# Ledger of designs, part 43: peptides against a protein of PDB entry 2ODG

Target 1, 89 residues: chain A of PDB entry 2ODG
Amino acid sequence: MTTSQKHRDFVAEPMGEKPVGSLAGIGEVLGKKLEERGFDKAYVVLGQFLVLKKDEDLFREWLKDTCGANAKQSRDCFGCLREWCDAFL

## One batch from the design tools (peptide; made by RFdiffusion4, then SolubleMPNN)

Design b2_p17_4_s3 (from b2_p17_4, 7 letters changed)
Fold by OpenDDE base, seed 4:
Structure b2_p17_4_s3 (fold): chain B 89 residues (1-89), chain A 17 residues (1-17)
Amino acid sequence: as target 1 above (89 residues)
Amino acid sequence: MKELIEEGVEKAKELLK
């Protein structure tokens, strides 16, 4: 599956203090909702991804329940974190 | 295992509100 430039930019370097909106699939609407729930940094969402043992179904369901992400948004976000972990974890 | 993980995630969500 093809990836976005946003995805490529995120997986290319250490995450650091990047905001949650830097994640592929997370636009301004979803980003605001995640921030309201305490997920203000990309690394906090990474934490949930890791707690869920990188399970795609669990993570995508969590993201949907937390901010209302649709199938494409949750897929893009999951893929972004998976590939980042493959490179840096 | 998945049930335990899901419980933990829900607990984490509450803590982060």
Scores: peptide ipSAE 0.221, ipTM 0.800, DockQ to the pose 0.122
Fold by OpenDDE base, seed 5:
Structure b2_p17_4_s3 (fold): chain B 89 residues (1-89), chain A 17 residues (1-17)
Amino acid sequence: as target 1 above (89 residues)
Amino acid sequence: MKELIEEGVEKAKELLK
């Protein structure tokens, strides 16, 4: 599976206060929708990822329901958080 | 902020049932 530079940049360092839009798969459109729902920081989405016990299907479904992410967007976002957690959690 | 994310959090909780 290939990854984007955006993915690699995210998983390479602590996420700190990075905006939600820094997550792979989350562009301007999805980012704005997430922000409108209170998910303004990447770590807030990380929180949901962890609440869902890192389950791919559940997280991707949640992301779709929350901001309308398509299959690729949700896959990219999930992979981004999974690999970040593998490195730092 | 808590009120804004409430629906999203509840959606996640429902998925765990």
Scores: peptide ipSAE 0.361, ipTM 0.853, DockQ to the pose 0.116
Fold by OpenDDE base, seed 1:
Structure b2_p17_4_s3 (fold): chain B 89 residues (1-89), chain A 17 residues (1-17)
Amino acid sequence: as target 1 above (89 residues)
Amino acid sequence: MKELIEEGVEKAKELLK
């Protein structure tokens, strides 16, 4: 499958203080929901990704339960974090 | 701020069980 430019922009550099909305699959709707729950920065979601041991099923389920992400959104977000970690972790 | 994410963290912990 192909990736979006948003994905490529995220995985290309250290994430620093990037907002949660910079993650692939996380648009304005999901971003606001995540921010309301304290996940305002991409690195906070990264933290959950790591706590869940980078497990795709667990992370995608968590994301769905937390902000209502659909299958594509959770897949895109997972792929974004996985590839970022492969490059920088 | 820590209190805000507590529920989300707990959800993740439960998935690990």
Scores: peptide ipSAE 0.356, ipTM 0.852, DockQ to the pose 0.118
Fold by OpenDDE base, seed 2:
Structure b2_p17_4_s3 (fold): chain B 89 residues (1-89), chain A 17 residues (1-17)
Amino acid sequence: as target 1 above (89 residues)
Amino acid sequence: MKELIEEGVEKAKELLK
């Protein structure tokens, strides 16, 4: 599979205070929904990813339930966080 | 803000059961 430039930009550097919308797969629509639920920063979603023990199925299900992410969006977001963690965690 | 994320956090915790 190929990755987007958005993915590459995210995994290339420390996450810092990047907004949730910086995550691959999280566009304007999903970003707003996540922000409304208190997940305004990418690191908050990272927290959920880690709580779920980096499990793909659980995380993607959570993301779907939380913001309505479709399969591609949840896949992209999961992959983004997984690869970021591989690099920095 | 902390209260806003409670449902989302609990949802994740429930997935681990």
Scores: peptide ipSAE 0.361, ipTM 0.853, DockQ to the pose 0.139

Design b2_p17_4_s4 (from b2_p17_4, 9 letters changed)
Fold by OpenDDE base, seed 1:
Structure b2_p17_4_s4 (fold): chain B 89 residues (1-89), chain A 17 residues (1-17)
Amino acid sequence: as target 1 above (89 residues)
Amino acid sequence: MKKLIEEGVKKAKELMK
């Protein structure tokens, strides 16, 4: 599997105040839906990822339920957060 | 905002059961 430049840009540095839309797999549509649910920053979604103990199936299901992410989108988002955590957590 | 996050957290916690 290959990664996008968006993924590489996200995992390369501390996420700070990056918006939720900076996460791989989260485009404008999903980003707006997440923001409407209070998840405006990438670190808030990171929080949910950690609450779910970094479990892929649980996180991807949560993301689907929360914003309607499809399999590709949830996979990309999960991979993005996993690799960020491997580097910085 | 906090209430919205609480709802999101609740959903996540339910998946953990």
Scores: peptide ipSAE 0.358, ipTM 0.866, DockQ to the pose 0.118
Fold by OpenDDE base, seed 2:
Structure b2_p17_4_s4 (fold): chain B 89 residues (1-89), chain A 17 residues (1-17)
Amino acid sequence: as target 1 above (89 residues)
Amino acid sequence: MKKLIEEGVKKAKELMK
């Protein structure tokens, strides 16, 4: 599979205070929904990812349930966090 | 903030059952 530039930009550096919308797969629509639910920063979503023990199926299901992410969006977001963790965690 | 985290954890627990 190929990755987007957005993915590459995210995984290339520390997450810091990046907004949730910086995550691959999280566009304006999903970003707003996540922000409304309190997930305003990428690191908050990272927190949920870690609570779910980095499990792909569980995370993608959670993301779908939380903001309505489709399969591609949840896949992209999961991959983004997984690879970021591989690099920095 | 605490409520958000607790709700997230609760959901995680449900998914992990």
Scores: peptide ipSAE 0.194, ipTM 0.775, DockQ to the pose 0.141
Fold by OpenDDE base, seed 5:
Structure b2_p17_4_s4 (fold): chain B 89 residues (1-89), chain A 17 residues (1-17)
Amino acid sequence: as target 1 above (89 residues)
Amino acid sequence: MKKLIEEGVKKAKELMK
């Protein structure tokens, strides 16, 4: 499966204080919604990803419920965090 | 922050049922 440059940029380095909008699949619209819910940094979303034990279906459902992410957006975001964790966690 | 985390955990538990 192909990835975006945004994905590649994210998974290539420690995420540090990167904003939530730096996650693949999270654009301005979803980013603002996530920020309104307190998920302002990528690492906060990572936290939820880990709380859900890296389960794809659970995470994607959570993301949909939290910010209205569609299937592609949630897939991209999940893949981004999964690959980041594979590299750095 | 604590409330946010608690809500996230609660949601996670619900999804895991």
Scores: peptide ipSAE 0.184, ipTM 0.769, DockQ to the pose 0.139
Fold by OpenDDE base, seed 4:
Structure b2_p17_4_s4 (fold): chain B 89 residues (1-89), chain A 17 residues (1-17)
Amino acid sequence: as target 1 above (89 residues)
Amino acid sequence: MKKLIEEGVKKAKELMK
């Protein structure tokens, strides 16, 4: 599947303190909603991804429930974290 | 297993908001 430049930028380097909005699929609207729920850093969302044992369905459902992500947004975010973990975890 | 994981994640959401 085709990825965005935002995705490629994220998976290319260690995550560090990157904001949640740096994740593919997470724009300004979703980013603000995630921050309001305490998920202000990308690594906090990574934590949920790992707690869910990298399960795509569970993660995408969680993201939808948490910030209202649509199917494409949750797919992009999941793919971003999956590929980051493949490279760095 | 998935049910327990989901419950944990929901709890985490409540703690973090």
Scores: peptide ipSAE 0.232, ipTM 0.809, DockQ to the pose 0.122

Design b2_p17_5_s1 (from b2_p17_5, 7 letters changed)
Fold by OpenDDE base, seed 4:
Structure b2_p17_5_s1 (fold): chain B 89 residues (1-89), chain A 17 residues (1-17)
Amino acid sequence: as target 1 above (89 residues)
Amino acid sequence: MDVERARELGEAAVAAA
């Protein structure tokens, strides 16, 4: 599978204060829902990813349950965080 | 750990912030 430019842009540099919507797979709809739940920054979702010990199934299901992400959205978001961590963590 | 626990952890964290 291939990655999006959004993914590549995210994994290319430190996360900093990037909004949650900067994560691959997280568009306006999911971003708003995540923000409403307190996940306003990408690093907050990263925190959840790390708490789940980078487990794909747990994270993707959490994302689905938290904001209604579909399979592709959760896959893209997981992959984005995984590759970011591989580069910077 | 399951999804329910994962959600609880996240929600607790953001509530504490």
Scores: peptide ipSAE 0.207, ipTM 0.773, DockQ to the pose 0.098
Fold by OpenDDE base, seed 3:
Structure b2_p17_5_s1 (fold): chain B 89 residues (1-89), chain A 17 residues (1-17)
Amino acid sequence: as target 1 above (89 residues)
Amino acid sequence: MDVERARELGEAAVAAA
């Protein structure tokens, strides 16, 4: 499968203080909803990803329930975090 | 865990921060 430049930019370097909107699949709409729920930084969503033991189904369902992400958005976000973890965790 | 518990844990952690 193909990835976006946004995905490649995210997985290429340490996460640092990147905003939640820097995650692949998380645009302006989803980003604002996540921020309203306290998930303002990408590393906060990473925390949720890790609490869920990196389980794809659980994470994607959580993301859908939390901010209304569709299947593609949740897939892109999951893939982004998975590949970042493979490189840096 | 399930989605409900995961959501609660995340939201609780954020609220406590």
Scores: peptide ipSAE 0.195, ipTM 0.764, DockQ to the pose 0.100
Fold by OpenDDE base, seed 1:
Structure b2_p17_5_s1 (fold): chain B 89 residues (1-89), chain A 17 residues (1-17)
Amino acid sequence: as target 1 above (89 residues)
Amino acid sequence: MDVERARELGEAAVAAA
């Protein structure tokens, strides 16, 4: 499958202070739910991703449980963070 | 570490920030 432009925009540069909604797979609905839990910046979700040692199943299930992400949304978000880490870590 | 534990750790960290 091809990636979205949103994905490509995110993985192309250091994420800095980008909001959580800049992550691929995270739209307005999921973004608001994540923000309500304190995950307002993309780097906070990155922190959770890294604490989970980049494990796909654990991260995607966490995202589902935390904000109700479906399979595609969690896949897109995981892929976004994985490729960002591959480029910048 | 399971999902529940990971969630709790994340939420605790965010709440303490």
Scores: peptide ipSAE 0.203, ipTM 0.770, DockQ to the pose 0.099
Fold by OpenDDE base, seed 2:
Structure b2_p17_5_s1 (fold): chain B 89 residues (1-89), chain A 17 residues (1-17)
Amino acid sequence: as target 1 above (89 residues)
Amino acid sequence: MDVERARELGEAAVAAA
């Protein structure tokens, strides 16, 4: 499968203060829901990703439970964070 | 640390911020 430009843009550089909506798979709808739950920055979601020990199933389930992400959205978000961590963590 | 505790820690931290 292929990645999106949004994914490539995110994994290409340190995430800094990027909003949660910068994550691949996180559009306006999911971003708003995440922000309402306190996950306003991409690095906050990164924190959850790391606490879950970078486990795909656990993270994707969490994302679904937290903001209603579907399978593609959670997969894209997970892949985005995984690749970012491989490059910068 | 089990999975449930890990989830709770993250969610608690966000709620406290």
Scores: peptide ipSAE 0.223, ipTM 0.774, DockQ to the pose 0.110

Design b2_p17_5_s2 (from b2_p17_5, 8 letters changed)
Fold by OpenDDE base, seed 2:
Structure b2_p17_5_s2 (fold): chain B 89 residues (1-89), chain A 17 residues (1-17)
Amino acid sequence: as target 1 above (89 residues)
Amino acid sequence: MDVELAEKLGKAAVEKA
């Protein structure tokens, strides 16, 4: 399976204060919905990813329920955070 | 959903990275 350049750019460096929209799979539409729910920074979504113990099904379901992410968007976001954690945590 | 918990854990994680 291939990854996007957005994914590669995100997993290549510490995320710091990057906005939630920097996450792969999170475009402008989903990003704004997440921001409205308090997930304004990528690290807040990372936090939820960790709260769910990196469980793919739980995280992807949460993302769907929280911002309406479709299967591809939730897959891309999950993979982005998984690989970032593998590299930096 | 607990955004406060997520924010706390996420903040700690990126500071550790």
Scores: peptide ipSAE 0.776, ipTM 0.952, DockQ to the pose 0.845
Fold by OpenDDE base, seed 3:
Structure b2_p17_5_s2 (fold): chain B 89 residues (1-89), chain A 17 residues (1-17)
Amino acid sequence: as target 1 above (89 residues)
Amino acid sequence: MDVELAEKLGKAAVEKA
């Protein structure tokens, strides 16, 4: 499937201290909700992704329950982290 | 949901990358 420029920009380089809002599928609304829950940096969400052993269903359900992400948003976020990990881990 | 665990694991991962 096609990806956004936001996705491509994220997976192209090391994550560093990028904010949670830099993740594909995470806009300002979801980003603020995640930040309120303590997920302020993209690497914190990466951590949760890894805690869930990169399981797509578990991660997407977690994201939905945590910030109200819809199916597309959770898919985009999962794909973003998956491809970043494939490139850098 | 465990923010502290996620943060620790994520930080370690990006430092490894």
Scores: peptide ipSAE 0.777, ipTM 0.952, DockQ to the pose 0.853
Fold by OpenDDE base, seed 5:
Structure b2_p17_5_s2 (fold): chain B 89 residues (1-89), chain A 17 residues (1-17)
Amino acid sequence: as target 1 above (89 residues)
Amino acid sequence: MDVELAEKLGKAAVEKA
């Protein structure tokens, strides 16, 4: 429903080399866990989002299993990537 | 999960944008 300023800042411009922690829903705790698993840049998580064919349930389950994201965190991250793709892809 | 595949697809996507 409502979005954060972090979400709005992310979807407003090209992603480039932004760190994984720039994604909405991904704070310092989740960001560190993702980095330890090889997802150091936001575009690597975008890649996984695309591998899963933008499926919300699959992506949110993956994020939970990979870094321990809760329902709100996975929702925010999914929405952030979905809207970025709608704007730039 | 496959980090290498994700990285390849993600890199291609942001280069297209």
Scores: peptide ipSAE 0.776, ipTM 0.953, DockQ to the pose 0.859
Fold by OpenDDE base, seed 1:
Structure b2_p17_5_s2 (fold): chain B 89 residues (1-89), chain A 17 residues (1-17)
Amino acid sequence: as target 1 above (89 residues)
Amino acid sequence: MDVELAEKLGKAAVEKA
């Protein structure tokens, strides 16, 4: 299936200090909720992704429970991190 | 949820990228 430009921009380069809102599927609403929980940078969410051993169901459930992400948002975020890891880790 | 663990692991990961 197709990806967004936001996804393509994220997976194309090292993550560095990019804000959590740079992740595909994470808009302003979800980003603010994640920041309130301490996930201010994209790499913090990456860390959680890795803690969960890249398990899609676990990660998407976590994202839903943490910030209220819907199915598309959690799918987009998971795919974004998966492809970034495939490229850089 | 452990934000401190996530932060440490994520930071280490991006430093190796």
Scores: peptide ipSAE 0.773, ipTM 0.952, DockQ to the pose 0.847

Design b2_p17_5_s3 (from b2_p17_5, 7 letters changed)
Fold by OpenDDE base, seed 5:
Structure b2_p17_5_s3 (fold): chain B 89 residues (1-89), chain A 17 residues (1-17)
Amino acid sequence: as target 1 above (89 residues)
Amino acid sequence: MDVELAERLGREAVEAA
């Protein structure tokens, strides 16, 4: 599998104040649901990712439970954060 | 740590911020 341009754009630069919807796998629908739960910025989701010790299964399950992400969306989002961390953390 | 705990901690962190 290959990554999306959205993924590549996200992992290429510091996260800053990017909205949660800038994460790969997170579109308008999932983004709004995450925002309603207080996860309005990508870095807040990054925080959750780190609290979960970067565990893929835990993170993807959390994302599914929190915003209803499907398998592809959660995989894309996890991969996005993992690779961003590899580059910047 | 499990998902339920992580979710709760996440909400608490956001609330405290």
Scores: peptide ipSAE 0.072, ipTM 0.599, DockQ to the pose 0.106
Fold by OpenDDE base, seed 3:
Structure b2_p17_5_s3 (fold): chain B 89 residues (1-89), chain A 17 residues (1-17)
Amino acid sequence: as target 1 above (89 residues)
Amino acid sequence: MDVELAERLGREAVEAA
């Protein structure tokens, strides 16, 4: 499956203090909603991903319920974090 | 949803990367 340049840019390097909007699938609308719920940095969403034991269904459901992400957005975000973890953790 | 736990685990993960 093809990925976006945004995905490739994210998985290519340590995420450090990157904002939540740097995650693939998370645009300005979803990013703002996540920030309002306390998920202001990409690493906070990474933390939730790890809390859910990297379970795709649980994570995507959480993302949908938290910020209204659609199927593609949640898939892109999950894939972005999965591949980052495979590279750096 | 637990922001505190997520933030703690996320911070530790990126520091270990």
Scores: peptide ipSAE 0.786, ipTM 0.955, DockQ to the pose 0.852
Fold by OpenDDE base, seed 1:
Structure b2_p17_5_s3 (fold): chain B 89 residues (1-89), chain A 17 residues (1-17)
Amino acid sequence: as target 1 above (89 residues)
Amino acid sequence: MDVELAERLGREAVEAA
Protein backbone atom coordinates (compact mmCIF):
# COMPACT_ATOMS: atom_id res chain seq x y z
CA MET B 1 0.00 0.00 0.00
CA THR B 2 1.38 3.35 -1.09
CA THR B 3 0.07 6.88 -0.64
CA SER B 4 -1.09 9.17 -3.42
CA GLN B 5 0.56 12.39 -4.47
CA LYS B 6 -2.52 14.17 -3.13
CA HIS B 7 -1.83 12.63 0.28
CA ARG B 8 1.84 13.60 0.16
CA ASP B 9 1.01 17.16 -0.86
CA PHE B 10 -1.38 17.51 2.07
CA VAL B 11 0.83 16.07 4.81
CA ALA B 12 3.92 18.00 3.70
CA GLU B 13 2.85 21.42 5.02
CA PRO B 14 0.51 23.23 7.44
CA MET B 15 -3.01 22.95 6.07
CA GLY B 16 -4.01 26.59 6.63
CA GLU B 17 -7.17 27.45 4.72
CA LYS B 18 -7.06 24.48 2.34
CA PRO B 19 -10.51 23.44 1.12
CA VAL B 20 -12.03 20.16 2.25
CA GLY B 21 -11.39 18.78 -1.23
CA SER B 22 -7.64 18.90 -0.65
CA LEU B 23 -7.92 15.91 1.71
CA ALA B 24 -6.90 12.57 0.25
CA GLY B 25 -9.96 10.49 -0.56
CA ILE B 26 -12.20 13.55 -0.90
CA GLY B 27 -13.03 14.43 -4.49
CA GLU B 28 -15.48 16.93 -5.92
CA VAL B 29 -18.58 14.86 -5.14
CA LEU B 30 -17.73 14.12 -1.52
CA GLY B 31 -16.32 17.60 -1.07
CA LYS B 32 -19.56 19.26 -2.12
CA LYS B 33 -21.57 17.03 0.21
CA LEU B 34 -19.25 17.90 3.09
CA GLU B 35 -19.45 21.62 2.27
CA GLU B 36 -23.25 21.46 2.34
CA ARG B 37 -22.99 20.09 5.89
CA GLY B 38 -20.70 22.94 6.96
CA PHE B 39 -17.39 21.15 6.45
CA ASP B 40 -15.95 23.53 3.87
CA LYS B 41 -12.32 23.59 5.05
CA ALA B 42 -9.94 20.72 5.72
CA TYR B 43 -9.43 22.06 9.26
CA VAL B 44 -13.14 21.59 10.03
CA VAL B 45 -12.83 17.89 9.17
CA LEU B 46 -9.63 17.85 11.25
CA GLY B 47 -11.73 19.19 14.13
CA GLN B 48 -14.17 16.30 13.78
CA PHE B 49 -11.25 13.86 13.57
CA LEU B 50 -9.90 15.24 16.86
CA VAL B 51 -13.32 15.31 18.58
CA LEU B 52 -13.55 11.60 17.75
CA LYS B 53 -10.17 11.20 19.48
CA LYS B 54 -8.45 10.08 16.27
CA ASP B 55 -10.40 6.80 16.36
CA GLU B 56 -10.28 5.20 12.92
CA ASP B 57 -13.55 3.28 13.10
CA LEU B 58 -15.51 6.22 14.47
CA PHE B 59 -14.10 8.68 11.96
CA ARG B 60 -14.53 6.44 8.94
CA GLU B 61 -18.09 5.62 9.97
CA TRP B 62 -18.84 9.31 10.44
CA LEU B 63 -17.41 10.14 7.03
CA LYS B 64 -19.44 7.38 5.40
CA ASP B 65 -22.64 8.55 7.07
CA THR B 66 -21.98 12.23 6.39
CA CYS B 67 -20.99 12.20 2.73
CA GLY B 68 -21.25 8.61 1.51
CA ALA B 69 -17.53 7.88 1.42
CA ASN B 70 -16.63 4.30 0.51
CA ALA B 71 -14.03 2.20 2.32
CA LYS B 72 -11.08 3.42 0.25
CA GLN B 73 -12.10 7.08 0.42
CA SER B 74 -12.56 6.97 4.19
CA ARG B 75 -9.28 5.10 4.64
CA ASP B 76 -7.40 7.62 2.52
CA CYS B 77 -8.94 10.56 4.35
CA PHE B 78 -8.24 9.06 7.77
CA GLY B 79 -4.64 8.29 6.87
CA CYS B 80 -4.17 11.79 5.51
CA LEU B 81 -5.31 13.42 8.76
CA ARG B 82 -3.45 10.94 10.97
CA GLU B 83 -0.14 11.57 9.25
CA TRP B 84 -0.69 15.33 9.17
CA CYS B 85 -1.29 15.28 12.93
CA ASP B 86 1.80 13.15 13.52
CA ALA B 87 3.86 15.77 11.71
CA PHE B 88 2.32 19.01 12.97
CA LEU B 89 0.46 18.51 16.26
CA MET A 1 -21.60 25.47 11.12
CA ASP A 2 -20.04 26.58 14.39
CA VAL A 3 -17.86 24.93 17.03
CA GLU A 4 -20.87 23.94 19.11
CA LEU A 5 -22.39 22.06 16.19
CA ALA A 6 -19.12 20.25 15.50
CA GLU A 7 -18.92 19.15 19.13
CA ARG A 8 -22.49 17.90 19.02
CA LEU A 9 -21.80 15.92 15.86
CA GLY A 10 -18.79 14.37 17.55
CA ARG A 11 -20.79 13.31 20.60
CA GLU A 12 -23.57 11.90 18.47
CA ALA A 13 -21.12 9.90 16.38
CA VAL A 14 -19.48 8.39 19.46
CA GLU A 15 -22.81 7.53 21.07
CA ALA A 16 -24.16 5.92 17.90
CA ALA A 17 -21.10 3.72 17.36
Scores: peptide ipSAE 0.053, ipTM 0.592, DockQ to the pose 0.092
Fold by OpenDDE base, seed 2:
Structure b2_p17_5_s3 (fold): chain B 89 residues (1-89), chain A 17 residues (1-17)
Amino acid sequence: as target 1 above (89 residues)
Amino acid sequence: MDVELAERLGREAVEAA
């Protein structure tokens, strides 16, 4: 699968204080929903990703249940965090 | 959101999946 520029931009550098909306697959709508649930920063979603032991099915299901992400959005977000972790964690 | 809340959300997510 090909990745988006948004994905490449995210995985290229430390996460820092990047907003949740900087994650691939997370647009304005999903970002606002995540922020309303307390996930205001990308690193908070990273925390959830790590708590779920980087499991794809668990994370994607969580994302779907939490903000209504569809299959592509959850796949993009998971891939973004996976590759970021591979590079920096 | 604190660590305890994050852990709770994690457990809930695993149980719901």
Scores: peptide ipSAE 0.052, ipTM 0.591, DockQ to the pose 0.093

Design b2_p17_5_s4 (from b2_p17_5, 7 letters changed)
Fold by OpenDDE base, seed 4:
Structure b2_p17_5_s4 (fold): chain B 89 residues (1-89), chain A 17 residues (1-17)
Amino acid sequence: as target 1 above (89 residues)
Amino acid sequence: MDVEEAERLGRAAAERA
């Protein structure tokens, strides 16, 4: 299974102040919904990912419940954060 | 998001996990 360029761009460097929309699987629609819930930066979503102890099922379910992400979007977002953590955490 | 809301979200996440 291949990754997107958006994924590769995100996992290649420190997260810094990147907006939530820079996460793979998070487009404009999901990004706005996450921002409305207080998740305006990618590192805030990273925080939730870590609080859930990097559990894929729990994180993907949370993302679905929080912003309406579908299976592909939640998979892409999870994979993006997992690989970023493997590289930088 | 303020600190109180962040704490609430943290508790909710912990309960889900």
Scores: peptide ipSAE 0.114, ipTM 0.687, DockQ to the pose 0.075
Fold by OpenDDE base, seed 1:
Structure b2_p17_5_s4 (fold): chain B 89 residues (1-89), chain A 17 residues (1-17)
Amino acid sequence: as target 1 above (89 residues)
Amino acid sequence: MDVEEAERLGRAAAERA
C-alpha cells in the first residue's frame, strides 16, 4: 500500500505544534470533531496512540468512535503515527 | 482542554486498552 504526500510530510520531521489536521487520514471534518473533543494538536492524538500501547485495532476503533473515521481514514492515521514513532520515539 | 478533561480522557483510554 502506498502512502500520501501528507503522510510523508508528517513522518519526515518532528511533530512540534502541528494541528490535528496535519495527520494523514484526518481532514477538515474529522479534524473539527477531534478538536471539539480536546484533540487540537497532533501530539494529543499521539498521546492517545501511546496510551493504547500502539495497538492498531484499539486505536482505529477509538478514532472511529471519537470522530467517525472510516476504515481508510483510521488506517492512514494509524500508519502516520506508527511511522513517526519508529523514526523519532 | 483543561487538566480535568485530560485526566478523564486518560482514564477512558486506559479502560479501553
Scores: peptide ipSAE 0.056, ipTM 0.620, DockQ to the pose 0.076
Fold by OpenDDE base, seed 3:
Order: C-alpha cells, then structure tokens, then sequence
Structure b2_p17_5_s4 (fold): chain B 89 residues (1-89), chain A 17 residues (1-17)
C-alpha cells in the first residue's frame, strides 16, 4: 500500500504543536470529535498511542470508539504514528 | 484540558491495555 502526502508530511518532521487534524486518517469530522473529547493536539493522540503500548488492535479500537473512525481512517492514523515514532522516538 | 480530566483519560487508557 502507498501512503498519502499528508502521511509523508507528518512523519517527515517533529510534530510539535500540530493540531490533531494533521494526523493521516483524521479529517475535519473526526478531528472535531477528538477535540471535543480533549484530544486537540496530535501529541495528545500520540500519548494515547504510547499508553496502549503501540498495539494496533487496541489503538484502532479506541479510535473507532472515541470518534467513529472507520477501518481505513484508523489504519492510516495508526500507521502515521507508528512511522513517526520509528523516526523520532 | 485540566489535570483531573487528563487523569481520567489516563485511567481509561490503562484499563484497555
């Protein structure tokens, strides 16, 4: 599978204060729902990813339950955080 | 997000892991 430009832009540099909507798979609809639940920055979602010990099934299930992400959206978001961590963590 | 809400979210995450 190929990655999106949004994915490549995210994994290419430190995430800093990037909004949650900068994550691959997270558009305006999912981003708004995440923000309403307190996940306003990409690094807050990163925190959840790390607390779940980078487990794909647990993270994707959490994302679905939290904001209604579908299979592709949760896969894209997981892959984005995994590859960012491989580069910078 | 305040500290109390952050702690609640942390506990919820730990229960899933």
Amino acid sequence: as target 1 above (89 residues)
Amino acid sequence: MDVEEAERLGRAAAERA
Scores: peptide ipSAE 0.077, ipTM 0.652, DockQ to the pose 0.076
Fold by OpenDDE base, seed 2:
Structure b2_p17_5_s4 (fold): chain B 89 residues (1-89), chain A 17 residues (1-17)
Amino acid sequence: as target 1 above (89 residues)
Amino acid sequence: MDVEEAERLGRAAAERA
């Protein structure tokens, strides 16, 4: 599958203090919902991703349940974190 | 988000795994 520029920008460098909205698949709507739930930084979502043992189904289901992400959004977000971890974790 | 909330979220996540 092809990736977005947003994905490539995220996986290319350390995460630092990037906001949750920097994650691929997380736009303004989902970002605000995640922030309201305490996931204000991308690294907090990374934490959830790691607690779920990097399991795609579990993470995507969690994301859907937490902020209403659709299939593409959850796929993009999962792929973004997976590839970031492959590069930096 | 404080420590207690973080721990709660972590536990909730672990229960889903």
Scores: peptide ipSAE 0.065, ipTM 0.638, DockQ to the pose 0.078

Design b2_p17_6_s1 (from b2_p17_6, 6 letters changed)
Fold by OpenDDE base, seed 1:
Structure b2_p17_6_s1 (fold): chain B 89 residues (1-89), chain A 17 residues (1-17)
Amino acid sequence: as target 1 above (89 residues)
Amino acid sequence: MKELIEEGVERAKELME
């Protein structure tokens, strides 16, 4: 599947202090919901991705439960974190 | 802030059971 420029921008460099909204699949709506749950930085969601052992189904289900992400949003977010980890972890 | 993410982390752990 084709990735977005947002995805490419995220996976190209260390994420540092990037906000949660910088993750592919996470727009303003989902970003605000994640922030309300304490996930204000991309690295906090990365932490959850790692807690879930990088499992796609579990992460996508968690993301859906946490912020209401749909299938595409959760897929994009998962792919973004997976590829970032492949490059930098 | 930590109290907020703890709920999210706990939910993730439950999914792994």
Scores: peptide ipSAE 0.332, ipTM 0.848, DockQ to the pose 0.139
Fold by OpenDDE base, seed 3:
Structure b2_p17_6_s1 (fold): chain B 89 residues (1-89), chain A 17 residues (1-17)
Amino acid sequence: as target 1 above (89 residues)
Amino acid sequence: MKELIEEGVERAKELME
């Protein structure tokens, strides 16, 4: 399975203050919806990922319910956070 | 903003129950 350059750019360095839209799978549409729910920074979504104990099914379901992410978008976002955590957490 | 985040976190916790 291949990853996007967006994914590679995100997992390569500390996320710092990167906006939520920097996460793989999160484009302009989903990003705006997440921001409207208070998830404006990537690290806030990371926090949610950790609250859900890194569970893929729970996180992807939460993301779908929160911003309407489809299967690919939620997969990409989950994978992005998982690999970032493997490198930096 | 904090209140909005809390709602999101609560939704996640409900999924874990």
Scores: peptide ipSAE 0.338, ipTM 0.849, DockQ to the pose 0.142
Fold by OpenDDE base, seed 2:
Structure b2_p17_6_s1 (fold): chain B 89 residues (1-89), chain A 17 residues (1-17)
Amino acid sequence: as target 1 above (89 residues)
Amino acid sequence: MKELIEEGVERAKELME
């Protein structure tokens, strides 16, 4: 499996105030939908990831339900948060 | 904004039930 540069850029440093669109798998379309639901920052989505106890299936299902993410988008987003947590949490 | 987030959180918790 390979990762995108967007993924690598995200997991390389503390996320701080990065917008939700900085997450791998979250483009402009999904980002806007997440923002409309109050998830404007990457750390808010991180919060959901942690509430779901880092469970891949649950998180990906939540993301799909919340913003319409497809399988690749949810996979990329999950992987991004998982690897970020492995590095910084 | 807070209410929107809370709805999202509640949905996540529902998935865990």
Scores: peptide ipSAE 0.340, ipTM 0.849, DockQ to the pose 0.161
Fold by OpenDDE base, seed 4:
Structure b2_p17_6_s1 (fold): chain B 89 residues (1-89), chain A 17 residues (1-17)
Amino acid sequence: as target 1 above (89 residues)
Amino acid sequence: MKELIEEGVERAKELME
């Protein structure tokens, strides 16, 4: 599968204080929903990814339940965090 | 904000059970 430029931009550097909307698969709509649930920074979603032991099915299910992400959005977000962790964690 | 995050964490942990 190919990645987006948004994905490449995110995995290329430490995420620091990047907003949740900087994650691949998280657009304006999902970003606002996540922010309303307290997930305003990308690192907060990273926290959930790690709590779920980096499990793809569990994380994608959680993301769907939390903000209504579809299959592609949750896949893109998971892949973004997985590759970021492989590089920096 | 903290309470909202806690709800999200609790949901994640429920999925792990």
Scores: peptide ipSAE 0.341, ipTM 0.851, DockQ to the pose 0.118

